Peptides against a protein of PDB entry 2AUS. Designs and how they scored, part 111

Target 1, 323 residues: chain A of PDB entry 2AUS
Amino acid sequence: ADIKREVIVKDDKAETNPKWGFPPDKRPIELHIQYGVINLDKPPGPTSHEVVAWIKRILNLEKAGHGGTLDPKVSGVLPVALERATRVVQALLPAGKEYVALMHLHGDVPEDKIRAVMKEFEGEIIQRPPLRSAVKRRLRTRKVYYIEILEIDGRDVLFRVGVEAGTYIRSLIHHIGLALGVGAHMAELRRTRSGPFKEDETLVTLHDLVDYYHFWKEDGIEEYIRKAIQPMEKAVEHLPKIWIKDSAVAAVAHGANLTVPGIVKLNAGIKKGDLVAIMTLKDELVALGKAMMSTQEMIERSKGIAVDVEKVFMPRDWYPKLW

## One batch from the design tools (peptide; made by RFdiffusion4, then SolubleMPNN)

Design b2_p17_4_s1 (from b2_p17_4, 6 letters changed)
Fold by OpenDDE base, seed 3:
Structure b2_p17_4_s1 (fold): chain B 323 residues (1-323), chain A 17 residues (1-17)
Amino acid sequence: as target 1 above (323 residues)
Amino acid sequence: SAEEIKRELENYIEEKL
């Protein structure tokens, strides 16, 4: 579930200068691309790395990165962060995922039994990473948020599944097949969501990107390429946010840690050690960092390091240095 | 095949860019 986070105001008198920064909706096209994330519909066949290489070729980019590997045969939502935004993909790694999967059963099972057993896999499951994974093959718990059966046709079960990051759907299907007593395998898999990125009007193909880039460069039509690229701020929508004073922005953009006096407002429920997004009052992403305090500590304290700044995104010159 | 998809995409890129 998208955790709705309450916003707690710490400084109700804080204003922002409209002349400073570049709000996500006010970036010139070149700047929008430099701070962009594509909600790519990855085709089946190529690797996620090959697809990122094609995007760099199509858009004449030096750098890009993806928000979590899809297997070659797996299609669907692959967030690809561009240029200056490339490192924002780290925010998508811990994000929940949704898939539509086709499970093929190795024997006949009554529909009622399929439905009953699949419902038992909602919640916590124990998984072992596959051999091909760079992750150590230790047993680990993962959360299945929901399983929605879409269709049952004999031995073929089409279902939607929401899962914690790093849940292996192939392993889930294998365990469901064991629980059914007949065995099962994953026939097809599509990713329909990766954190804030989903199947919506922002989903684009590689062919769309070729066409939209052509329209921009040859015909001077920016509209299509602008719509095809999301602002990097979309890639952090699922994170807890801390909004800071204009006077704190340049310091954070230079890599200084966020101190408590710089906080204007923040989300409830931040814990020490959480990944947080540091935002301007215009909802511009300044940096990602590690919370050094809880939300409550950030409210109650007058001083101290609130966030250890790990990754700066904002250019140093968008806000003036006020120290 | 994955190779056909790649070749089609390469051809489409070369035709348009």
Scores: peptide ipSAE 0.389, ipTM 0.916, DockQ to the pose 0.599
Fold by OpenDDE base, seed 4:
Structure b2_p17_4_s1 (fold): chain B 323 residues (1-323), chain A 17 residues (1-17)
Amino acid sequence: as target 1 above (323 residues)
Amino acid sequence: SAEEIKRELENYIEEKL
């Protein structure tokens, strides 16, 4: 999420009609829920699937999906996309993750040695997926972006770790313990970040969702449930964006590929094959798709398919057909 | 325990909904 991307403007005169669409901040509460993502504080104990089932029960929803499985015993940031936003989780699955972990050492190790060895685990590591994973049990590389030691209390090491998606912290701790020569295990694990979702004022519990839904239904107070649900656009903040003309929105919403003439502005550094978010000039998510051109090609070319549209989110009627 | 947390949460949901 923290990657600042430059915005290149192709058409500085492009205007948007304020009567068309529903900007993320202007959706009626029912529509906001239909295009929502909850930054859920998953409790320890339940599976991510059980938690999604409870959210569906609490909010009276037909569909929901999570932005990447947390183990039953793992708490913290679980993005849950609702209803029409459910498919936006595909943007979150490959996103980086952060955890706070408690590692218990099986012997005494000097603090300076703990700090030195843990720093050596920043970078590329080799892991084998656990038996319970849907992933083939083949050795694979993963990136550890950073390790920050928060506290060392004898044999207990509390640390923050930023990792590539599908890095197993339990396996990392096991290898750290082997490198220290005493062995170690994972005592506690909390996820503190999943792409653009982090521990902040948007983080809510299942209990909060029950209470906030009641305040809305029984007391007519929308404010709490509105704040507890993020717009689906939050779930794509970490992706490169392409902003399109009002005249192109309805075509893309009908599943047409984005062509170069429809582009108003775009992020720098898009490569062919990248997952990109197609946005309106009001920052509404129209679709996700695969870039068929680089940013440079999208600037230089006058025609051609810029994005192969894979997933449409916007309803077909929010913008008029102008073709 | 994981079961206690699940049961407490289920009870809270059933009491409120």
Scores: peptide ipSAE 0.397, ipTM 0.918, DockQ to the pose 0.756
Fold by OpenDDE base, seed 1:
Structure b2_p17_4_s1 (fold): chain B 323 residues (1-323), chain A 17 residues (1-17)
Amino acid sequence: as target 1 above (323 residues)
Amino acid sequence: SAEEIKRELENYIEEKL
């Protein structure tokens, strides 16, 4: 998520009409909610689905969806996309995750051996999904990006771990315990990151949401609920972006594929098949789609389908139809 | 327990909303 992507400009003279669209910073509160994502601190106990149901009840919403299941006992970062933004969670499902985990060892192991063995689990690991997973129970490779040991207290090992989406920390801990020769289990788990969402000032509880909604409805104070909800554009910060002309926005908002002439600027390193965010020149999310060209092909070609548009978010009326 | 957390939150919602 922290990878700064280079921006290549194709049309340095492209301007945007300030009267068209609704930039993330200029949305009225009702519209902000309709295109919002909550960085929720999920409590331990409830399921991710129960938490989404509570958010819908609290905020009087018809639709919401979460950016990747946390087990009932697991706390921490659960992105919840609201209303018209609900489908943006598809950008978060494949995103990297970070956790803080407490591993309990079933025997005594020297600290130096714990550190050495845990370091060997950085990189590619083979996992089998647990029985409770909706994922077909096949062996699969997953990436462990990093392991940082925070504390070792006898048989208790507190560590931070960055992982590929769908890595099972419980399975990782089990394999570490086997490699140590004593066995281990996961005592506690907290998710500290889901793509662009992390533990920061945007992290809010269910109680915070109740309070902030009350302040808005009863006291007329919108500031708290506005800050508690991130724009849907936050949920795509980690994706490669393509910025388009004002004249192309309405067509894409109607579900037309993005063609090369519509591109103003784009990130470097887009490959064919990548999930990309189509943005306005005001950094509004128009759509998600599959890249049909590389960045280089999008620069060199004068025509053709650049992006197969899969999910439109922008309303059809925010930009004029210019065709 | 999970059920205690749920009941507390339900009560908190009913008191404020």
Scores: peptide ipSAE 0.412, ipTM 0.920, DockQ to the pose 0.602
Fold by OpenDDE base, seed 2:
Structure b2_p17_4_s1 (fold): chain B 323 residues (1-323), chain A 17 residues (1-17)
Amino acid sequence: as target 1 above (323 residues)
Amino acid sequence: SAEEIKRELENYIEEKL
């Protein structure tokens, strides 16, 4: 998520009308909720689906969805997309994850050996999905981006781990324990990151949401509930972006594919087949789609389909039809 | 327990909303 992508400007004269659209920071509270994502601190105990049901009850919502399942016993970062933003979770499912894990060793191992062996698990690992997973039990490779040992207390090893989506930390700990020769199990697990969502000032509990909703409805105080909900654009920060002309926005909002003439600026390194976010010049999310061209092809070509639009988020009336 | 956490949260929701 922290990879700064270069921005290539294709049309340096393109301006945006300030009267059109609703920039993320300028949405009325009701509209902000309709296009919101909560950085939820999931408590241990409930399922991710039960937690989404509680958010819907608390905030009086018809629809919500989560950015990737946490096991019932696992706490921490669970992005929950609200109402019209519900489908933005598709951008978060493939995103990297970070966890803090407590591993308990079944025997005594020297600290130097623990550190050496855990470092060997950085990179590509072979995993089999657990029996409890709805995923087909095929062997698959996953990336471990980093392992940071935080503390070693006898047989207890506290560590931070960055992983590819759908890496099983319980299986990683089991394999580390086998490599150490004593065996190990996962004592505790917390998710500290899910793509652009992390443990920061935006992390809120279910209790916080109850209190903040009450302050809004009973006391007329919008500030707390407004801060507790992130704009849906937060959920696409990690994706490559394409910014489009005001004249192209209404067409894309009607489900038309993005053509090359509509592009104002774009991130470097887009490949054909990548999931991309189509943005206005006010950083509003119009749609998600599949890149049909590379960044280089989108620069060099004068015409053609740049993005196959898969999911529209923006209402059709925020920008005028200019065609 | 997981059931105690769920019950506490349910009670808190019912008390405040």
Scores: peptide ipSAE 0.422, ipTM 0.923, DockQ to the pose 0.649

Design b2_p17_4_s2 (from b2_p17_4, 8 letters changed)
Fold by OpenDDE base, seed 3:
Structure b2_p17_4_s2 (fold): chain B 323 residues (1-323), chain A 17 residues (1-17)
Amino acid sequence: as target 1 above (323 residues)
Amino acid sequence: RAEEIRRELEAYIEEAL
């Protein structure tokens, strides 16, 4: 999520009509909810599916989906995409995650040795998925981006860890315990980040959602529920983006593949096969798709399929059909 | 504790509906 991507301009003369579309911050409250993502503080105890069911009940929604399962006992950042935005969660599955973990050691280890050994787990680690995972139990490499020790109290080690998607913190702690020679287990775990969603002013509880929905429906106060829901575009901030002409928006919104002439600007470093977000010039999410070209090919070519459109989000009527 | 949290949340949601 923290990779700054350069923006390359392909068409510097492209303008956008201010009357077309609904920019993220200009949606009426009902439309904002329909294209929303909640940065939920998941309580410990319930499953991620139970919590999604409660959000649908609280907000009177037909559909919602979460941006990556948290175990029942794990609290913290659970992005929940609403209604028309429900499928944007697919952008969050490959996103990096951060956790705060409490590791309990099964023996006494000098602090200097704990610090030294935990630092060796920064980088590439070999993991086996747990038995309860739907993922095939093959050994796989995962990246640990960083480990920050917050506190050491005897046998209890509190640490922050940034990891590649699908890294199992329980397995990491088990391997650290083996490397220390005493063994260890995960006592507590909280997720503090899932891609662009983190612990910040946008983090809300289920209780907050009940109260904020009540204030809107009974008192007519939209402010709280509006702040509690992020635009779906938040869920794609970490993806490479391609911005398209107004004349290309309606075609993509109808499920047409993005062709090279429709591109106005794009992020550097797109590779063939990357998941990309197709955006309007007003930073509205049109669709997610698979890059069929690199950034360089999209610049150099005059024609061809740039993006295979996999999932449309934008309604078909927000932009006029110009073909 | 997990069942208590569930019951408390369910009650709070049901009182608001």
Scores: peptide ipSAE 0.313, ipTM 0.886, DockQ to the pose 0.673
Fold by OpenDDE base, seed 5:
Structure b2_p17_4_s2 (fold): chain B 323 residues (1-323), chain A 17 residues (1-17)
Amino acid sequence: as target 1 above (323 residues)
Amino acid sequence: RAEEIRRELEAYIEEAL
């Protein structure tokens, strides 16, 4: 999420009609919910699937999906995509994660040695998936982006860790304990970030959702439930983006691949095979797709398929057919 | 604690529905 991407303008004269579409900040409440993502504070105890089922009951929803499983005992940031936005979770699953972890050491270790050894775990680590993971138990490399020790109290080490998606903090702590020579286990874990979703004013509990839905349905107060739900566009903020002409939006919304002439602006550093978000000039999510060209090829070429459109989000009627 | 939180949350949700 922290990768600042340069924006390259291909057509500096491209304008957008303000009458077309529904910008993320201008959706009626029902439409906002249909295209929403909750930044849920998952409590410890329930599974991520139980929590998604409860959100569906509370908000009277047919569909919802989560942006990456938290274990039952793990609390914190669980993005839950709603209704028409449900499939936006595919953008969140590969996103980096941050955790605060409490590691308990099984012996006494000098603080200087704890700090030195934990610093060596920044970078590439080799992990085996846990037995409870649906993932084949093959050794895999994962990135640890940073480790920040917050507190050391005897055998208890509180730390912040930024990791690649599917890094197992329990396994990391086990390996740190082995490197320290005393062994260690994970006492507590909280997820503080999932891609663009973090601990901020948008983080809400299941209790908050119950109360805010009640205020809307019984008292007619939309404000709280509106603030509790983020637009689906939040869930793609960390992706490379391609912004398209108004004349290309309806085609992409019908499932047509994005061609090079439809591009107005794009992020730098797109590679062939990257997951990209196709956006309107009003920052509305049209679709997710696979880049078929690099950024440079999309600039230099006058024609060809830029993006293979995998998943449309935008309704077909928000923009007119201009062909 | 986790099972207590789960039961309290289940009760609160069932009371509101």
Scores: peptide ipSAE 0.292, ipTM 0.877, DockQ to the pose 0.874
Fold by OpenDDE base, seed 1:
Structure b2_p17_4_s2 (fold): chain B 323 residues (1-323), chain A 17 residues (1-17)
Amino acid sequence: as target 1 above (323 residues)
Amino acid sequence: RAEEIRRELEAYIEEAL
């Protein structure tokens, strides 16, 4: 998520009409909610589905969805996309995750050996999904991006771990325990990151949401609920982006594929088959789609389908139809 | 403890609605 992507400009003279669209910073509160994502601190106890149901009840919403299941006992970062933004969670499902985990060892192991063995689990690991997973129970490779040991207290090991989406920390801890020769289990787990969502000032509880909604409805104070909800564009910050002409926005908002002439600027390093975010020149999310060309092909070609549009978010009326 | 947190949160939400 922290990879700064280079921006290649194709049309340096492309302007945008300030009267068209609704930039993330200029949405009325009702529209902000309709295109919102909550960085929820999920409490331990409830399922991710129960928490989404509560958010819908608290905020009087018809639709919401979460950016990747946390187990009932697992707390921390659960992105919850609201209403018209609900489908933006598809950008978060494949995103990297970070956790803080407490591992309990079933025997005494020297600290130096713990540190050495845990470092060997950085990189590619083989996992079998647990029985409770909706994922077909096949052996699969997953990436562990990093392991940072925070604390060692006898048999208790507190560590931070960055992982590929769908890595099972419980299975990782089990394998570490086997490699140490004593066995281990996962005592506690908190998710500290889900793609662009992390533990920061945007992290809110269900209690905060109740209070902030009350302040808006009863006291007319929208500031708290506005801050508690991130624009849906936050949920795509980690994706490669393509910025399009104002004249192309309405066509894409109607479900037309993005063609090369519509591109103003784009990130470097897009490959064919990548999930990409199609943006306006005001950084509004128009759609998600599959890249049908590389960045280089999108630069060199004068025509063709650049992006197969899979999901439109922008309303059809925010930009004029210019065709 | 997880059931207590659930019940407390359910109660807090029900009192505010």
Scores: peptide ipSAE 0.269, ipTM 0.870, DockQ to the pose 0.774
Fold by OpenDDE base, seed 4:
Structure b2_p17_4_s2 (fold): chain B 323 residues (1-323), chain A 17 residues (1-17)
Amino acid sequence: as target 1 above (323 residues)
Amino acid sequence: RAEEIRRELEAYIEEAL
């Protein structure tokens, strides 16, 4: 999420009709929910699937999906995509994660040695997935982006860790404990980030959702439930974006691939094979797709398939067919 | 503690539905 991507403009004269579409800030509350993502503070205890089932029950929804499983005992940031936005979770599953972990050491270790050894675990690590994971139990590499020690209290080490998706913090702590020579276990774990979702003012509990939905239905106060639900566009903020002409929106919304003439502006650094978000000039998510060209090829070429459209989100009627 | 939080949350959801 923190990578500022340069925006390259191909067509500086491209205008958008203000009567077409529903910008994220202008959706009626029912439509906002249909295209929403909750930044849920998952409590410890329930599974991520139980929590998603409760959200569907609380908000009277048919469909929802989560942006990456948290273990039952793990709390914190669980993005839950709602209804028409449910499939946006595919953008969140591969996204980096941050955790705050409490590691308990099984022996006394000098603080300087703890700090030195934990710094050696920044970078590439080899892990085996646990038995309970849906992933094949093969050894695999994962990236630890950073380790920040927050507190050391005797045998208890509180630390922040940024990791590649599907890194097992419990396994990391076990290996740190082995490297320290005393052994260690994970006492507590909280997820503080999942891609663009973090601990901020948008983080809400299941209790908050119950209360806010009640205020809307019984008291007619929509403000709280509106703030508790983020637009689905939030779930793609970490992706490279391509902004398209109004005339191209309806075609892409019908599942047509994006061709080069439809592009108004795009992020720098897109590579062939990247997951990209196709946006309107009003920053509405039209679709997710696979880049078939680099940014440079999309600038230089006058024709060809720029994006293979994999998942459409926008309704087909928000923009008129102009073909 | 995790089972207690689960039960309290289940009760709160059932009372509001």
Scores: peptide ipSAE 0.282, ipTM 0.874, DockQ to the pose 0.845

